# Peptides against a protein of PDB entry 6DSZ, part 111

Target 1, 361 residues: chain A of PDB entry 6DSZ
Amino acid sequence: NYVVTAQKPTAVNGCVTGHFTSAEDLNLLIAKNTRLEIYVVTAEGLRPVKEVGMYGKIAVMELFRPKGESKDLLFILTAKYNACILEYKQSGESIDIITRAHGNVQDRIGRPSETGIIGIIDPECRMIGLRLYDGLFKVIPLDRDNKELKAFNIRLEELHVIDVKFLYGCQAPTICFVYQDPQGRHVKTYEVSLREKEFNKGPWKQENVEAEASMVIAVPEPFGGAIIIGQESITYHNGDKYLAIAPPIIKQSTIVCHNRVDPNGSRYLLGDMEGRLFMLLLEKEEQMDGTVTLKDLRVELLGETSIAECLTYLDNGVVFVGSRLGDSQLVKLNVDSNEQGSYVVAMETFTNLGPIVDMCV

## One batch from the design tools (peptide; made by RFdiffusion4, then SolubleMPNN)

Design b2_p15_2_s3 (from b2_p15_2, 5 letters changed)
Fold by OpenDDE base, seed 4:
Structure b2_p15_2_s3 (fold): chain B 361 residues (1-361), chain A 15 residues (1-15)
Amino acid sequence: as target 1 above (361 residues)
Amino acid sequence: SKEELQEALRKLEEE
């Protein structure tokens, strides 16, 4: 009996930070294939709290806080379309991860999208949106009392969605997405009607964005709107203001991940395919009426890390670099650069033993 | 400017 000790997966395929264990605790949650690792962020580093086995590869992992919850809940979608909402409960020394709701959101009919599974949560926690199949946007209404995750589909006319996010500060849940058609890539917005189960016209669109526009970042208030990241350009649009930059430094390698540093969306981390870490800065302009507008966008090279699959800003200039291809890292952002011009220092490295193919025998 | 980056990074340590 060869007990193949199934090596625990070490490749990171997702990470999120928030207040999952308590309202006060800062947590780092790491998805490693079928495993969820939960840490508390401390001044001494990452303290492991719990490891949870999931019923499939984690494809989506998002924290959200419904109105009247004291702490964040965790939405997970697996690659097999099993959805759940998880809650952390601690009673003395007893730690339990409770399934608040679950469901399977697989459709019998649909072409799985080539760009993979996208899962997003409305910032006001009205719904979860899923792009699983071409030409469909799946909506899971968030209802507190429903243990069964029910979903419905809205038809998307845009068959080739590249990325999608919910916008902030919208009266109705509003998605912003990059899509491709025969004419190129475009950005469009839709309002999502839960009542009518349809899309309404969104506040804005931007036709003919960069051909390689690949990511949408929803920007919180006061800026609002979205950032569109391409191969050569970074653009901002909020319906009233458009701004584009084309910093030569981003042309060297494709930006593949991002994470918001500031709650107000003034700073973002960007990671590229070469393991370069950037800061995207949104310069504010305060108007005499107290309105805040975007003055400028800037990209600054911070340094080099492992190739990030995901980035998560923690606190005090500490960043978790989740890597699928290399070792994951905790890195510190320093105010002063080293002699090489790097602002990044590795604090801790987490060895990646490579893709553990769970051969289900 | 490098100064603006440094200021941005400094704020991260104060938060």
Scores: peptide ipSAE 0.474, ipTM 0.923, DockQ to the pose 0.897; fails the geometry check
Fold by OpenDDE base, seed 5:
Structure b2_p15_2_s3 (fold): chain B 361 residues (1-361), chain A 15 residues (1-15)
Amino acid sequence: as target 1 above (361 residues)
Amino acid sequence: SKEELQEALRKLEEE
């Protein structure tokens, strides 16, 4: 009897950074198919804390901190539409991952979206939004006392949503999304009414964005608004200000992932399909009234990594590069470039053994 | 500029 020890999944399909184990600990959480790996980020590197088996492939993994929580909670949605909110608890040496809430959010009727599952959390933790099916936006209200994740659908007129995020600094939960229609790709915003279970008109829209606009980045205050990433251009809009750049360097390969470096949204990491790592910089201008406005957008090439499925900035210029196609990496961003002009140095490489063939035994 | 990138990268080590 060859017990083929089923090799654990090594391909990374998601990563997030936050304070999950405690308020003080910086954590890296890595999704590898059905496996969740939890690390503490230390000056010495990544310290493994716990591995958690999930009942299904992780499709969404997001950290969030509801008002009055001392540390982050973890939202997970599986590819089979099982949702849970997880809490880390430690009592001495005993570590437990507690399910605060759970539910199945599958609909009996709906066309699964071709671009897959999108899950987003309102920055003020009022709701979770899910794009699971074409023409539907699912809302999970966040209530502390509810152990059962209940959801409702709002109809979207826009059937082909490419990407969606919640905006920052909005009185009501507000989504910003890229969608495609027969006329091209567009950006629209909606306010989400929990009371009426409907969309209200959002603060702004941008019709006829770049044809290959694929990602929305919600920008924190003081800038607010969103960044729209395309194949040829990067644009910013907040309702009052519009900026666009078309740096030739991004035309060489499609940007496929991003991560915010600064809490205020001044810097982002961008990864492309060639494994190039960029920094997107938001240059501020302080107005005479003390308001901060976006002056300019810049893109700088940092170097090359494995092809990122996900990126997450840790601390001290350290970045985790989660790769599905290649080896994942822990990389350092250096102030000075090497002889090749790269600011990136690989610190650690995590071997990707390829796709686990789920041998259904 | 290269200097602005270096300054951006320097700030990451100071935080």
Scores: peptide ipSAE 0.485, ipTM 0.926, DockQ to the pose 0.874; fails the geometry check
Fold by OpenDDE base, seed 3:
Structure b2_p15_2_s3 (fold): chain B 361 residues (1-361), chain A 15 residues (1-15)
Amino acid sequence: as target 1 above (361 residues)
Amino acid sequence: SKEELQEALRKLEEE
């Protein structure tokens, strides 16, 4: 009996930062195919806490904190449409990952979307949204007492959704999405009625955005609204204000991932297909009435890393670069650039052995 | 400006 020690997957396909193990601990969670790795972020680096095997490739991994929870919960969706909500529980030396809720959200009828699985959580934790199939938006209501994740579909008229997020600061759960039709790419918003199980008209729309608009970033209050990232442009819209920039530097390679640095959405990290790391800065303007508005957007090149599949800011200028194509990295952002003009220093590198073909024998 | 980037990066060390 050759126990083929199944080589652990090393390619990162998702990462998130939050307070999963406790309210006080800062955690890095890394998805590597079917494996979830949980770390505590310390001054000395990443401390491994637990590794969890999932019953499928992790397709969505998001932390969220429902009202009255002391720490974050973890939503996972697998590529086989198994959904779960996980809680970390420690009792002395015993570490348990508790499944609070689970369900299969697969539909018998539907065309899987070409842009893959998108999973999003309402910032107020009212629902989870899933774009799994063309022309459908799946909603999982978040209820504390429900151990079974029940979902329903809302028909989406826009068949080709590129990306979707929930907006912040909305009375009702509101999605913002980029979609493509025969006329081009557009941005639209819908309110999601849990009661009626339908879409209502959202607060705003932007027709004829950039042809290669690929990502939506929901911006927290006080700014609100969304950032739309394209190949040539980055745009902001909140219903009242529209702003666009077209920095030449972003045309060189496609931006493929982003992560929010500040809780208020003043700074974001952007990664492109060449491994360039950028900071997107939102400049605020304080109005005479005390309202904060977006004055400008700026993009600054920080340096080069491995090609990021996902980025997550930790603390103290430390960033985890999760890579699928290359080695994952912990990098430090420095105040001063090096001789090459880079603000990025690699602190630690995690060797990627490539795609492990899980030969399920 | 480079100075504004440096200020943005400096704030990360203070947080």
Scores: peptide ipSAE 0.467, ipTM 0.922, DockQ to the pose 0.888
Fold by OpenDDE base, seed 2:
Structure b2_p15_2_s3 (fold): chain B 361 residues (1-361), chain A 15 residues (1-15)
Amino acid sequence: as target 1 above (361 residues)
Amino acid sequence: SKEELQEALRKLEEE
């Protein structure tokens, strides 16, 4: 009996930050296949708190805070369509991860989307949205008393959704998505009616965006709207204002991940397929009436890291670089560049031993 | 400008 000590997975496939362990603690949560690692961010670095074995490969991991919760809850969806909402509880030295709600959201009918699973949460915590299958948008209403996650589908006319997010500052839950049709890629919005279980017309659309538009970033208030990232361009739209930039530096490699630095959405981190780390800056203009509008977009190269699967800004210029292909890193952003022009310094490196090939013998 | 980037980075240390 060779007890093959199953090596713990080391490849990172998701990361999020928030206040999961308490209202005061800043946490980093790392998804490594079926494993969830929970850290507290401290001045000394990452303090491990708990590791949790999940019931499958983590496909979606998002923190959210429903009204009246003191700390964040964790939504997880697995690649086998098992969904749960988790809560952290500590009583002295006893640490428990409590399942508040669970369910299986798999459909018997539908083509799984080739671009994989997308899971998003409404900023006002009204619903969870899931793109699992082509031509369907699944909605999980968020109800505090519901221990069973129930979902319904809304039909999408747009069969090939590339990315989707909920917008901020909308009276009704509103999605913004990039989709592809025979004419190219487009951006569209829909309001989601929980009552009627249908889409209503959203506030805006943009036809014929860049052919390689791949990501949507929902921008918080006061700006609102969305950023659309392509291969050659970055565009902003909020229904009233449109702005586009085409910085030559982003053409060298595809941007593959992003993370918001500021709660107000004034700065973002961007990572590309070459491991380059960028800052996207939203320049504000304050109008005489006190309205804040977007003046300009800028992209600045910070430096080079491992190829990010996910990025998470922590605090004090510290960034976690979650890597699937290389070693994950904790990096510091410095005010002054080094002799090579880099603002990035590696603080810690986490060795990636590669994919655990489950040799089914 | 490089100065604007440095200002953006400086603000991260003050938070």
Scores: peptide ipSAE 0.476, ipTM 0.924, DockQ to the pose 0.862

Design b2_p15_2_s4 (from b2_p15_2, 4 letters changed)
Fold by OpenDDE base, seed 2:
Structure b2_p15_2_s4 (fold): chain B 361 residues (1-361), chain A 15 residues (1-15)
Amino acid sequence: as target 1 above (361 residues)
Amino acid sequence: SEEELKEALRELEEE
């Protein structure tokens, strides 16, 4: 009996930050295949709190805070379509991860999307949205008393969704998505009616965006709207204002991940396929009436890291670089560049031993 | 400008 000590997975496939363990603690949550690692962010670095074995490969991991909750809850969806909402509870030294709600959201019919699973949460915590299958948008209403996650589908006319987010500052839950049709890639918005279980016309659309537009970033108030990231361009749209930049530096490698630095959405981190780390800056203009509008977009190269699968800004210029292909890193952003012009310093490196090939013998 | 980037990075240390 060779007890093959199953090596713990080391490749990172998702990371999020928030206040999961308490209202005061800043946490980093790391998804490594079927494993969830929970850390507290401290001045001394990452303090491990708990590791949790999940019932499958984590495909979606998002923190959210429903009205009246003191701390964040965790939504997880697995690659086998098992969904749960988790709560952290600590009583003295006893740490429990409690399932507040669960369900299986798999459909018997539908083509699984080639671009994989997308899961998003409405900023006002009204619903969870899931793109699992082509031509369907699944909605999970968020209800505090519901221990069973129930979902319904809304038909999408757009069969090939590239990315989707919920917008901020909308009276009704509103999605913004990039989709592809025979004419190219486009951006569209829909309002989601929970009552009627249908889409209503959204506030805006943009036809014929860049052919390689791949990501949507929902921008918080006061700006609102969305950023669309392509291979050659970064564009902003909020229904009233459109702005586009085409910085030559982003053409060298495809941007593959992003993370918001500021709660107001003034700064973002961007990572590309070469491990370059950028800052995207939204320059504000204050109007005489006190309205804040977007003046300009800027992209600045910070330095080089491991190739990010996910990025998470923590605090004090510290960034977690979650890598699937290389070693994950904790890095510091410095005010002054080094001799090579880099603002990035590696603080800690987490060795990636590669994929656990389950040799089914 | 490089100064605007430095300002943005400085703000991160003050939080």
Scores: peptide ipSAE 0.549, ipTM 0.937, DockQ to the pose 0.861
Fold by OpenDDE base, seed 5:
Structure b2_p15_2_s4 (fold): chain B 361 residues (1-361), chain A 15 residues (1-15)
Amino acid sequence: as target 1 above (361 residues)
Amino acid sequence: SEEELKEALRELEEE
């Protein structure tokens, strides 16, 4: 009896950074198919804390901190539409991952979106939004006392949503999304009414964005608004201000992932299909009234990594590069470039053994 | 500028 020890998945399909184990600990959470790995980020590197088996492939993994929580909670959605909110509890040496809430959010009727599952959390933790099916936006209200994740659908007129995020600094939960219609790609915003279970008109829209606009980044205050990433251009819009750049360097390969470096949204990491790592910089201008406005956008090439499925900034210029196609990496951003002009140095490499063939035994 | 990138990278080490 060869017990083929089923090799654990090594391909990374998601990563997030936050304070999950405690308020003080910085954590890296890595999704590898059905496996969740939890690390503490230390000056010495990544310390493994716990591995959690999930009942299905992780499709969404997001940290969020509801008002009055001392540490982050973890939202997970599986590819089979099982949703849960997880809490880390430690009592001495005993570590437990508690399910605060759970539910199945599958609809009986709906066309699964070709671009897959999108899950987003309102920055003020009022709701979770899910794009699971074309023409539907699912809302999970966040209630502390509810152990059952209940959801409702709002109809979207826009059938082909490319990407969606919640905006920051909005009185009501507000989504910003890129969608495609026969006329091209566009950006639109909607306010989400929990009471009426409907969309209200959002603060702004931008028709006829770049044809290959693929990602929305919600920008925190003081800037607010969103960044739209395309193949040829990066644009910013907040309702009052519009900026666009078309740096030739991004035309060489499609940007496929991003991560915010600064809490205020001044810097972002961008990864492309060639494994190039960029920094997107938001240059601020302080107005005479003390308001901060966006002056310019810049893109700088940092170096090369494995092709990122996901990126997450840790601390001290350290970045985790989660790769599905190659080895994942822990990399350091250096102030000085090497002889090749790279600011990126690999600190650790995590071997990707390839796709787990689910041998259904 | 290269200097602005270096400044941005330096700020990451100071946080």
Scores: peptide ipSAE 0.553, ipTM 0.937, DockQ to the pose 0.875; fails the geometry check
Fold by OpenDDE base, seed 3:
Structure b2_p15_2_s4 (fold): chain B 361 residues (1-361), chain A 15 residues (1-15)
Amino acid sequence: as target 1 above (361 residues)
Amino acid sequence: SEEELKEALRELEEE
């Protein structure tokens, strides 16, 4: 009996930061195919806490904190449409990952979307949204007492959704999405009615955005609205204000991932297909009435890393670069640039052995 | 400006 020690997957396909183990601990959670790795972020670096095997490739991994929870819960969706909500529980030396809720959200009828699985959580934790199939938006209502994740579909008229997020500061759960039709790419919003199980008209739309608009970032209050990232431009819209920049530096390579640095959405990290790391800055303008509006957007090149599949800011200028194609990295952002003009220093590198072909024998 | 970037990066070390 050759116990083939199954090589652990090393390619990162998702990462998130939050307070999963406790209210006080800062955690890094890393998805590596079917494996979830949980770390505590410390001054000395990443401390491993637990590794969890999932019953499928992790396709969505998001932390969220429902009202009245002391720490974050973890939503996971697998590529086989198994959904679960996980809680970390420690009792002395015993560490348990508790499944609070689970369900299979696969539909019998539907065309899987070419852009893959998108999973999003309403910032007010009212629902989870899933774009799994063309022309459908799946909703999982978040209810504390439900051990079974029940989902329903809302028909989406826009068949080719590129990206979708829930907006912040909305009375009703509101999605913002980039979609493509024969006329080009557009941004639209819908309110999601849980009661009626339908879409209502959202607060705004932007027709004829950049042809290669690929990502939506929901911006927290006080700004609200969304950032739309394209190949040539970055745009902001909140219904009242529109702003666009077209920095030449972003044309060199496609931005493929982003992460929010500040809770108020003043700074974001952007990663491109060449491994360039950028900071997107939202410049504030305080109005005479005390309202804060977006004055400008700026993009600054920080340096080079491994090609990021995902980025997550930790603390103290430390960033985890999750890579699928290369080695993952823990990097430090420095105030002063090095001799090459880079603000990025690699602190730790995690060797990627490439795609483990899970030969399920 | 480079100075504004440095200020933004300095704020990260203070958080």
Scores: peptide ipSAE 0.546, ipTM 0.936, DockQ to the pose 0.888
Fold by OpenDDE base, seed 4:
Structure b2_p15_2_s4 (fold): chain B 361 residues (1-361), chain A 15 residues (1-15)
Amino acid sequence: as target 1 above (361 residues)
Amino acid sequence: SEEELKEALRELEEE
């Protein structure tokens, strides 16, 4: 009896931060294939709280706080289209991860999208959106009393969605997405009607963005709108204002992940395929009427890390670098650069033993 | 500017 001690997966394929264990605790949640690791962020580093086995590879992992919840809930979608909403409960020393809701969101008909599964949550927690198949946008209404995750599809005319996010500050849930057609890549917005189960015209569109535009970042208020990241350019649009930069430094390697640093969306971390870590800065301009507009965008090289699959700003300039290809890291952003001009110092390294192919025998 | 980056990084340590 070879007890193949199934080595625990070490490759990180997702990470999120929020207040999952309590309203006060800052948590780091790490997806490692079928495993969810839950940490509390402390001044001493990451304190492990719980490890949870999931019924499949985690494809989407997002924290969200519905109105009247004291702490964040966790949405998980697996690569096999099992969806769940998880809640952390602690009763004394007893820790339990409770499934608040679950469902399978697989469609019998549809072409799985080549760009993989995308899952997004409306910032106002009205719905979850899923791009699973070409030409379909799946909506899961968020209802507190529903233990069964029910979903419906809205037809997307745009068959080749590259990335999609919900926008902030919208009266109705509004998606912003990059899509490709024969003419190139474009950005479009749609309002999502839960009542009519259809798309309405969104507030804005931007035709003919950069050919390699790959990521959408929804920017919170006061700026609003979205950032579109390409190979050569970073653009901002909110319906009223458009701004584009083309910093030469980003042409050297493709930006593959991002994370918001500030709650107001003034700063973002960007990671590229070479393990370079950047800060994207949104410069504000305060108008005399108290409105805040975007003045400029800047990209600054911070340093080098492991190649990030995901980035999560924690606190106090500490960043978790989740790596699939290399070792994951906790890094510190320093105010002063070192002799090499790097603002990044590795604090802790988490050895990646490589892709554990769970051979289901 | 490098100074603006340093200011942005300084703000992170104060939060």
Scores: peptide ipSAE 0.547, ipTM 0.937, DockQ to the pose 0.899; fails the geometry check

